# Ledger of designs, part 180: peptides against a protein of PDB entry 2FGR

Target 1, 331 residues: chain A of PDB entry 2FGR
Amino acid sequence: SSVTLFGIVDTNVAYVNKDAAGDSRYGLGTSGASTSRLGLRGTEDLGGGLKAGFWLEGEIFGDDGNASGFNFKRRSTVSLSGNFGEVRLGRDLVPTSQKLTSYDLFSATGIGPFMGFRNWAAGQGADDNGIRANNLISYYTPNFGGFNAGFGYAFDEKQTIGTADSVGRYIGGYVAYDNGPLSASLGLAQQKTAVGGLATDRDEITLGASYNFGVAKLSGLLQQTKFKRDIGGDIKTNSYMLGASAPVGGVGEVKLQYALYDQKAIDSKAHQITLGYVHNLSKRTALYGNLAFLKNKDASTLGLQAKGVYAGGVQAGESQTGVQVGIRHAF

## One batch from the design tools (peptide; made by RFdiffusion4, then SolubleMPNN)

Design b2_p20_6_s1 (from b2_p20_6, 8 letters changed)
Fold by OpenDDE base, seed 5:
Structure b2_p20_6_s1 (fold): chain B 331 residues (1-331), chain A 20 residues (1-20)
Amino acid sequence: as target 1 above (331 residues)
Amino acid sequence: MTLTGEGLALAALQALLAAS
């Protein structure tokens, strides 16, 4: 058996020019280039090509030293793997988010990421962003000729919120083609939740693709999230992303990503543009800078996710500029 | 026309650009 301790400490100085009051926020933040984490993982060879595995991973907040505590809410799985693929038991990324967030050039973290995987409807479930689930069983196929898939089911365990039953039940999966420079995927998910104490289905469809030209990578996402409420009509958001990254000078990477969030329930759009640069000091240590601009239109109140500094909204129709400059260290 | 993986990636990118 092997046990590996691993982690990332990513801490930054962050600034946003507007909060909900219109005031600037600045300070020390976390997770600007990669989510800061501490984890344990290991495998056991059981013979015959069968392996057992475990994975325990929690988020680290380097700015406050995890003042709210430490947990393994990022992943807490036991697994069996072999020629059949991998079965996982426990809290993890749901299969849809695990695959489809891989097209985000900002690694689903900091001020630059695709924000489509969000609670768009004030859903009352713990994971209404569609990223993770408790009580999850997942299956991942091998890659066969480029084709691969993942499926997941999370038990609700009769969780209720108001009159809503089955809260936290997830069903979803993806199909993908991953071959050389090409990746393409389609994900479908439904999660049971509550909005205003009433039963709500969070339906998600996501298409992702990327191509690595060697000199640059292009990546894109198309997503629809729909909170289907029994009363009050659907809360639908269409999210679009297009990004490019390129290596610079053998030690750097530049990233540019645009996203559009078409919030149908409020007939309002938000536009996000992010420029990022990563400078590798080593295989494990990097400096980075992110510059993001978020333009809300009409009733849109979206804010950039400067975790540890300010991750709230802004006033309706207001624009926000954010900066992060930081150090990422992996161990 | 063998839809090479490149042709599919380009078509997906064009669809993304046309939808934006």
Scores: peptide ipSAE 0.007, ipTM 0.396, DockQ to the pose 0.012
Fold by OpenDDE base, seed 1:
Structure b2_p20_6_s1 (fold): chain B 331 residues (1-331), chain A 20 residues (1-20)
Amino acid sequence: as target 1 above (331 residues)
Amino acid sequence: MTLTGEGLALAALQALLAAS
């Protein structure tokens, strides 16, 4: 049996030119290139090709030293794996987010990521962004000639909010083809939640693809999220992403990503464009810089996620510019 | 219980890939 301690400390200086009042915000932020984390994992060989595993992972906030405490809310799983694939029990990324976020060139963190995996409807469930679930059972297939899949179910445990029952129930999965330079995936999920104390279904469909040309990588996402409310009509968002990355001088990577968020319930669009650069000082330490521009139209109030500095919205129809410059260290 | 630096790097890489 082996146990591995691991982590990332990622801390930056961040600036955004507008908050909800129209004022600038700046300071020390976290998780600009990768989510800062501390984890424990291990495996046990049980013989016959069967392995047991555990994974415990929590977020680190290097700006305040985890003043609000530490927990394993990123992942807290026990697993069995073998020729049949892997079964996991416990809080984790849901299979849909685990696969479909892999197409985000900004690693689902900082001011540059695809923001489609979001609570678009003021859903009252803790995980209404579609990223993780409590009480999760998940299964991942092996790769069969490029084809692979993942499935998950999370128990609601009779959780209620207002008149809504079954809150926190998740069902979802993906199918994928991963072979050489090509990756393509389709994900489907439904989560039970509440909006305004009323039962609501969060339906999600996501298509992702990437191709690595060696000299550059292209990546794309197409997503629809729909909060189906019993009263008040559907809250639908169509999200689109296209990104490119390229190695620079053997030690650097440049990234450019565009996203469009078409928020149908408010007939309003937001456009995000992000330029990123990572400079590897070693295999474990990197410097990085991100420059993001977010243009809200009409009633859209989206903000860039400068974690530790400002992650709130802006005034309706306002544009926001963000900068992050930081250090990432992995151990 | 052996904490290997290689296991850490693989963990960081898998954590990077799970955060990506």
Scores: peptide ipSAE 0.000, ipTM 0.371, DockQ to the pose 0.079
Fold by OpenDDE base, seed 4:
Structure b2_p20_6_s1 (fold): chain B 331 residues (1-331), chain A 20 residues (1-20)
Amino acid sequence: as target 1 above (331 residues)
Amino acid sequence: MTLTGEGLALAALQALLAAS
C-alpha cells in the first residue's frame, strides 16, 4: 500500500475593471492556472490485477489560508480498478465534466476557462453547474484501441427543495475516442434540481474534440444546457468554445481561447476571449498571466471568475476585462 | 425501462462482487 500527499498552490494578483456596480476589483486571488488543492491518494494491490484506491482532495485558498475551512469536496472516493476499468464511490467530478472539461485549455479555472458548465437558471441544487456530484457511483472503462467511456449515477437521497423531489440525482456518461493526437468525446447528462422551488431537469449535451499538431493544439467544445421547468419554459444555453495552445521557447505555453454563450431564455449572447501565458521555471513551478475580455450583449450579465477577488456578474450588456498574474507550484 | 438508481447500484455491486 502507498499513500501520496500531493497538491497545487496557485495564487495570483487579479484585477477586473467592472463589478455589478461598475467598479473595479483587485487583490490576491487563487487558482488562476490550476485549482489550488491538497490531496491524499493511495493504492493497494489486491493481486490478480485488482487494486483498491482512495482519493481525498480539497481546494486550497492561499489568499486567506482556508478561513472558511478545509474539506474534501473536490474528490472523496474509494475505488476498485482492474482489467474491467475503474469503479469509484464518493463525491467526484461527474463523468461528463471529467472528460469534457479536458478540452478546456484553461483547465476549468481562472478567468479564461469555458464557462458552459454553469448553473444557467438559478438552480437551487448545490452542483447545478454539472461539474461534481455527491453520492456518486462512477465507472470508467479502460482504453480499447482509443475507445473509452465513463458512466455515473448520483443518488438524490430523497433531497427536496420546495415541491421538487429527487434533487441532486445525476445520470450521465460519455463516449470518447483518444488515439495519438486526436481526442473526441460526446457527453450526455441529466440532473434533477429545483428552480423557484419547482422540479427542474438539467439536461446537458456536450461534444468536445482536440487535435495536437505538435507545434500547436486545437480544442473545441459544443454544449447545450437546458433547465427544463414545468412552469416558465426551458432555460436553454448553447455554448461554443474554440481554443489553441502552442509551446514557446521550450519553457513557455501560449493559449488563446474564444467562447460564445448563447443564452436563449434572455435572447442574449456573451463573448469571451482569453489570452494566457505560462512560463515554466521548473517541472513544478510556473509563472502565468491571463488576460480575458468578456462582452455581454443585451440582457447578459456574465462575469469572469477571478476567484478570491471577484466572481460575480456585471450590469446587463456591459463588458468586463480581467487580468491575473500568478505563481503555480505543484508538490 | 426507467433505470432506477437502485438497479444501477445493484448492478455496480454485482460487478464489484464478480470482479473480486
Scores: peptide ipSAE 0.007, ipTM 0.427, DockQ to the pose 0.027
Fold by OpenDDE base, seed 3:
Structure b2_p20_6_s1 (fold): chain B 331 residues (1-331), chain A 20 residues (1-20)
Amino acid sequence: as target 1 above (331 residues)
Amino acid sequence: MTLTGEGLALAALQALLAAS
């Protein structure tokens, strides 16, 4: 058996030029290049190619020392794995987010990530961003000649909000082809939630692809989210991403990513462009800088996610500039 | 023009100063 303590401490100085009042915000932020975390994991070889595993992981907030406490809300799984793949029980990334966020060159963190995995509808469920679920059973296939898949189901446990039943139920999965420089995936998910105390289905479809040319990597995402409400019509968002990354001088990586969020319910678009650089001081320690521009149009109020400094919206039609400069350390 | 980490830091700092 093995037990591994692991983590990341990622802390930055962050700035955004506009908040909801139009004022600048600056300070010490967290998780600019990677989500800061503390975790325990282990495996036991059961023989015959069967392994048991556990994984306990929580977020670290280096700016306040976890003033709100520590929990294992990132992942709290027990698993069995072998030639059949892996079965996981417990809170985790849902299969769709686990696979499809891998095409985000900003690793679903900081001011640069693809923001499509979002609660677009003021959903009242705890995980209406489609990223994680409680009460989750997941299955991941092995890779068979490039082909792989993942499936998940989360129990609602009769959770209710207002008149909505089945809140927190997830069903979803992906199919993928991962072979050499190519990765491509299709994900489908549905979550049960509530909006305004009324039953709502969060449907998600995501297509992702990447190709590694050695000298550079290209990556893309196409996503539709739809909150299907019984009253008031559907809240639909089409999200698009295109990114490129390249190694620099053997010790660095440059990243450029563009995203478009077409928010159909408010007939409004937001454009995000992010330039990032990572400088590896070692295998474990890096310096990084991110520069992001978010242009809201019309009724769009999206804000950059400068965690620990400002992650709220802006005024309708306002543009926001964000900067992060930080240190990432992995142990 | 080798984009040194210094050049990106300077560009980020200039963007901060131009946004202030």
Scores: peptide ipSAE 0.009, ipTM 0.405, DockQ to the pose 0.012

Design b2_p20_6_s2 (from b2_p20_6, 11 letters changed)
Fold by OpenDDE base, seed 3:
Structure b2_p20_6_s2 (fold): chain B 331 residues (1-331), chain A 20 residues (1-20)
Amino acid sequence: as target 1 above (331 residues)
Amino acid sequence: MTITGEGLALEALKELLAKL
């Protein structure tokens, strides 16, 4: 049996030129290149190719020392793995987010990520961003000649919000092909939630692909999210992403990513463009910089996620510029 | 109980960053 303590401390100086009042925000932010975390994991060989595993992981906030407390809300799983793949029990990334976020060159963190995995409808469920679930059972296949899949179900445990029942129920999965430089995946999910105290289905479809040319990587996402409401019609968002990354001088990586969020319920678009650079000082320590531009159109109020500084919206039709410069250390 | 600090955190980070 083995037990590994692991973590990341990622802290930055961040700036955004506009908040909801039109004022600038600046300060010490967290998780600009990778989400800061503390974790424990281990495995036990049970013989015959069977292994037991555990994983406990929580977010770290280096700016305030976790003033709101520490928890294992990132992952809290027990697992069995072998030639059949892996079964996981407990809170984790849902299979759809675990696979389809892998095409985001900004690692679903900081001011640069693909923001499609979002609560687009003021959903009242705890995980209406489609990223994680409580009470989750997950299964991941091995890779068979490039083909792989993942499936998940989360129990609602009869959770209610207003007149909505079954809140927090998730069903979803992906199919993928991962072979050498090529990755491609299709994900489908449905989650039960509430909007305004009324039952709502969060439906998600996501297509992702990437190709590594050695000298550069190209990556893309196509997503549609629908909050299906019995009253007031569907809240639909179509999200698109295209990104490229390249190694620089053997110690650096440059990343450029564009995203478009077509918010159908408000007939409004937002455009995001992000330039990122990572400089490896060692295998465990990196410096990084991110520069992001978010252009809202019409009624769109999206804000960049400068965690620890400002992650709120802006005024309708306003543009926001964000900068992060920081240190990432892994242990 | 072997606490191996250096190698597994980086591989897990690379796997997690390759999956994120």
Scores: peptide ipSAE 0.012, ipTM 0.371, DockQ to the pose 0.071
Fold by OpenDDE base, seed 1:
Structure b2_p20_6_s2 (fold): chain B 331 residues (1-331), chain A 20 residues (1-20)
Amino acid sequence: as target 1 above (331 residues)
Amino acid sequence: MTITGEGLALEALKELLAKL
């Protein structure tokens, strides 16, 4: 039996040239290359190839010292694993986000990530971004010659918002092929939520693929998110991502990623392009820099996620430039 | 109960990289 304390402290100086008022924002931000975290995990060998596990993980905010408190909202699971795979009980990444965010070369954090896993509809559920769920049961298969899958169900526990019932219910899963340089996945999910106090289904389909050429990696995502509302019609977003990364000088990595967010309910597109560089000072410590440009068209108001500095929207049709320069330390 | 910090940075990085 082993218990393991782990974490990441990632803190940066960040700048965005435009907020919702049109003003610049700058300061000390968090989680620019990796989400800052503190966790406890462990495993117990039960014999016969069966293992028990636990995982407790919370976010760290190094700019304010967790002034809003600390919690295990990132993951709080107990598990059994063996030749059958792994069963998890508790709050975690939903299987779809756990697999499909893997194709994001910016680690689903900072100003560079794929922003498709979002609450596109002002959904009133706590996890309407499709990333995590409360009351979650998850199952992950072993890898069979490259083929693997994950499935999840989250209980709503009769949660209501307005006239909406079953709020917070999740059902979803993925199928994948992971073999050598190739990864490919299909994810499907549905969440029950509310919009304006009315029942709404959040449907998500995501395709991901990557290929490692040794000298460079290519990665891509195709996603459709659809909030199906009983009143006011559907809120649909098609999101696309293409990225490349390459090692530099044995100690560095350069990353370039483009994303397009086609917001159908407002007939408006947003384009994101991000250049990132990571310099490894050691296996545990890195310096990094991110440069992102976000172009909103028409009624689009998307903002870059400079956590700890500015993560709000901009005025409709406005462009935003963001910079992050920081230190990531893992322990 | 062995807290080996060096194995963890690599596993958190491998989990970050397996989420990449």
Scores: peptide ipSAE 0.013, ipTM 0.360, DockQ to the pose 0.082
Fold by OpenDDE base, seed 5:
Structure b2_p20_6_s2 (fold): chain B 331 residues (1-331), chain A 20 residues (1-20)
Amino acid sequence: as target 1 above (331 residues)
Amino acid sequence: MTITGEGLALEALKELLAKL
């Protein structure tokens, strides 16, 4: 058996030019290029090609030293793996988010990421962003000539909010083709939640693709999220992303990503453009900078996620500019 | 006619593709 301690500490100086009052915010932020984390993982060979595994991972907040405490809410799984693939038990990324966030060139982190995996409806469930689930069973296939899939089910454990039952139930999966420079995936998920104390289904469909040309990578996402409410009609968001990345000088990477969020319930769009640069000082240490612009239209109030500085909304129809400059260290 | 979750997903995909 082996146990590996691992982590990332990513801390930045961040600025946003507007908060909800129209004021600027600046300070030390966390997780601008990669989510800061501490983890333990290990494997045991059981013979015959069967392995047991564990994974415990929590978020680190380097700006405040985890003032609200430490937990394993990122992942807390036990697994069996072999020629059949991998079965996981415990809190993790749901299969849909695990696969479809891989097309985000900003790794679902900082001010630049695709924000489609969101609670668009003020859902009252703890994981209504569609990223993780408690009480999750997941299965991942091997890769068969490029074809692979993942499936998951999370138990609700009879959780209720208002009149809503089955809160926190997840069912979802993806199918994918991953071969050499090409990746493509389709993901489907449903999560039971509540909005205003009433039963609500969070339905999600996501298409992702990427191609690595060697000199550059292109990546795209198409997503619909629909909070189906029994009363008050559906809250639908169509999200689109296109990104490019390229290596620079053998030690750097430049990234450019555009996203559009078409928020149907408020007939309002938001446009996000992010330029990122990563400079590798070593295999484990990097400097980075991100510059993001978010243009809200009409009733849209979206804010850039400058974690540790400001992650709230802005006034309706207002634009926000964000900057992060930081250090990422992996151990 | 109970549209199965698969039918809703296919219609959502068609709506996304028709907007590109």
Scores: peptide ipSAE 0.000, ipTM 0.319, DockQ to the pose 0.012
Fold by OpenDDE base, seed 2:
Structure b2_p20_6_s2 (fold): chain B 331 residues (1-331), chain A 20 residues (1-20)
Amino acid sequence: as target 1 above (331 residues)
Amino acid sequence: MTITGEGLALEALKELLAKL
C-alpha cells in the first residue's frame, strides 16, 4: 500500500472594480489559477490487476487559514480499479463536471473560468451547480482506442426541502473521445432539487471539444442548463465558451477565453472575456495573472468569482472588471 | 467610446497597483 500527502496553495492579490453597491473590492484572494487543497490518497494492490484506492481532499483558504474549518468536501472516495475501469463510492465531482470542466482553460477556478456549471435558479440543494454530489456512486471506463465514458448516481436519502422529497438525487454521465491532439465529449445529467420549496429538476446537456495544434490549443463548450419548476416556468440558460492557449518561451502559458451566458428566464445575456498568463518558476511553483471583463446586459447581475475578495453579483446591466496576481505552489 | 474589455482590465490593474 502507498499513502501520498498532496496539495496546492494558491493565493493572490485580487481586485474587482464593482460590487453590488458599485464599489471596488480588493484584497488577498484564494484559488486564482488552481483551487487550493490538501489531500491524502493511497492505493493497495489486491493482486490479479485489482487495486483498492482512497482519496480524501478538502479546500484550503490561505487568506484566512480555513476560518470556516476544514473538510473533505472536494472528494472523499473509496474505489476499486482494474481492467474494467474504476468504481468510486463517496462524495466527488460528478462524472459530467469531471469530464466537461477539463475543456475550461482556467481550470474551473478564479475570475476566468467557464461559469456554466452554476445554480442558475436559486436552487436550495447544496450542489445545484452540477459540480459535485454527496452519496455518489461513479464508474469510469478504461480508454478504448480513444473512447471512454463515465456514469454516476447519487442517492437523495429522502432529503426534503419544502415539499420536495428527492433533493440531491443525481443521475448522469458522459461519452468521450480522447486521442492524440483531439478531445471531444458529450455529457448529460439530471439532479433533483428545490426552488422556493418546490420540487425542481436540474437538467444539463454539455458538449466539449479541444484540439492541440502544438503551437496553440483551442477549446470549446456548449451547455444548456434547465431548472424545470412545477410552478413559475423553466429557468433555462445557454452557455457558450471558446478559448485558446499557447506556450510562451518554454516556461509560460498564455490563455484567452470568451464565454456567453444567455439567461432565457430573464431574457438577458452576459459576456465574459479573460486573458491569463502562467509563469512556471519550477515544476511545482508558478506566478500567474488574470485579467477578466464581464459585461452584463439588461437584467443580468453576474459577478466574477474573486474568491476571498468578492464573489457576489453586480447591479443589473453593469459591467465588472477583475484582476488577480498570485502564486501557486503544489506539493 | 466603447471601452474594450482589455481597456477596462488595464484600468483595473492600474487601480490595483495604485492601492498597493
Scores: peptide ipSAE 0.011, ipTM 0.326, DockQ to the pose 0.011

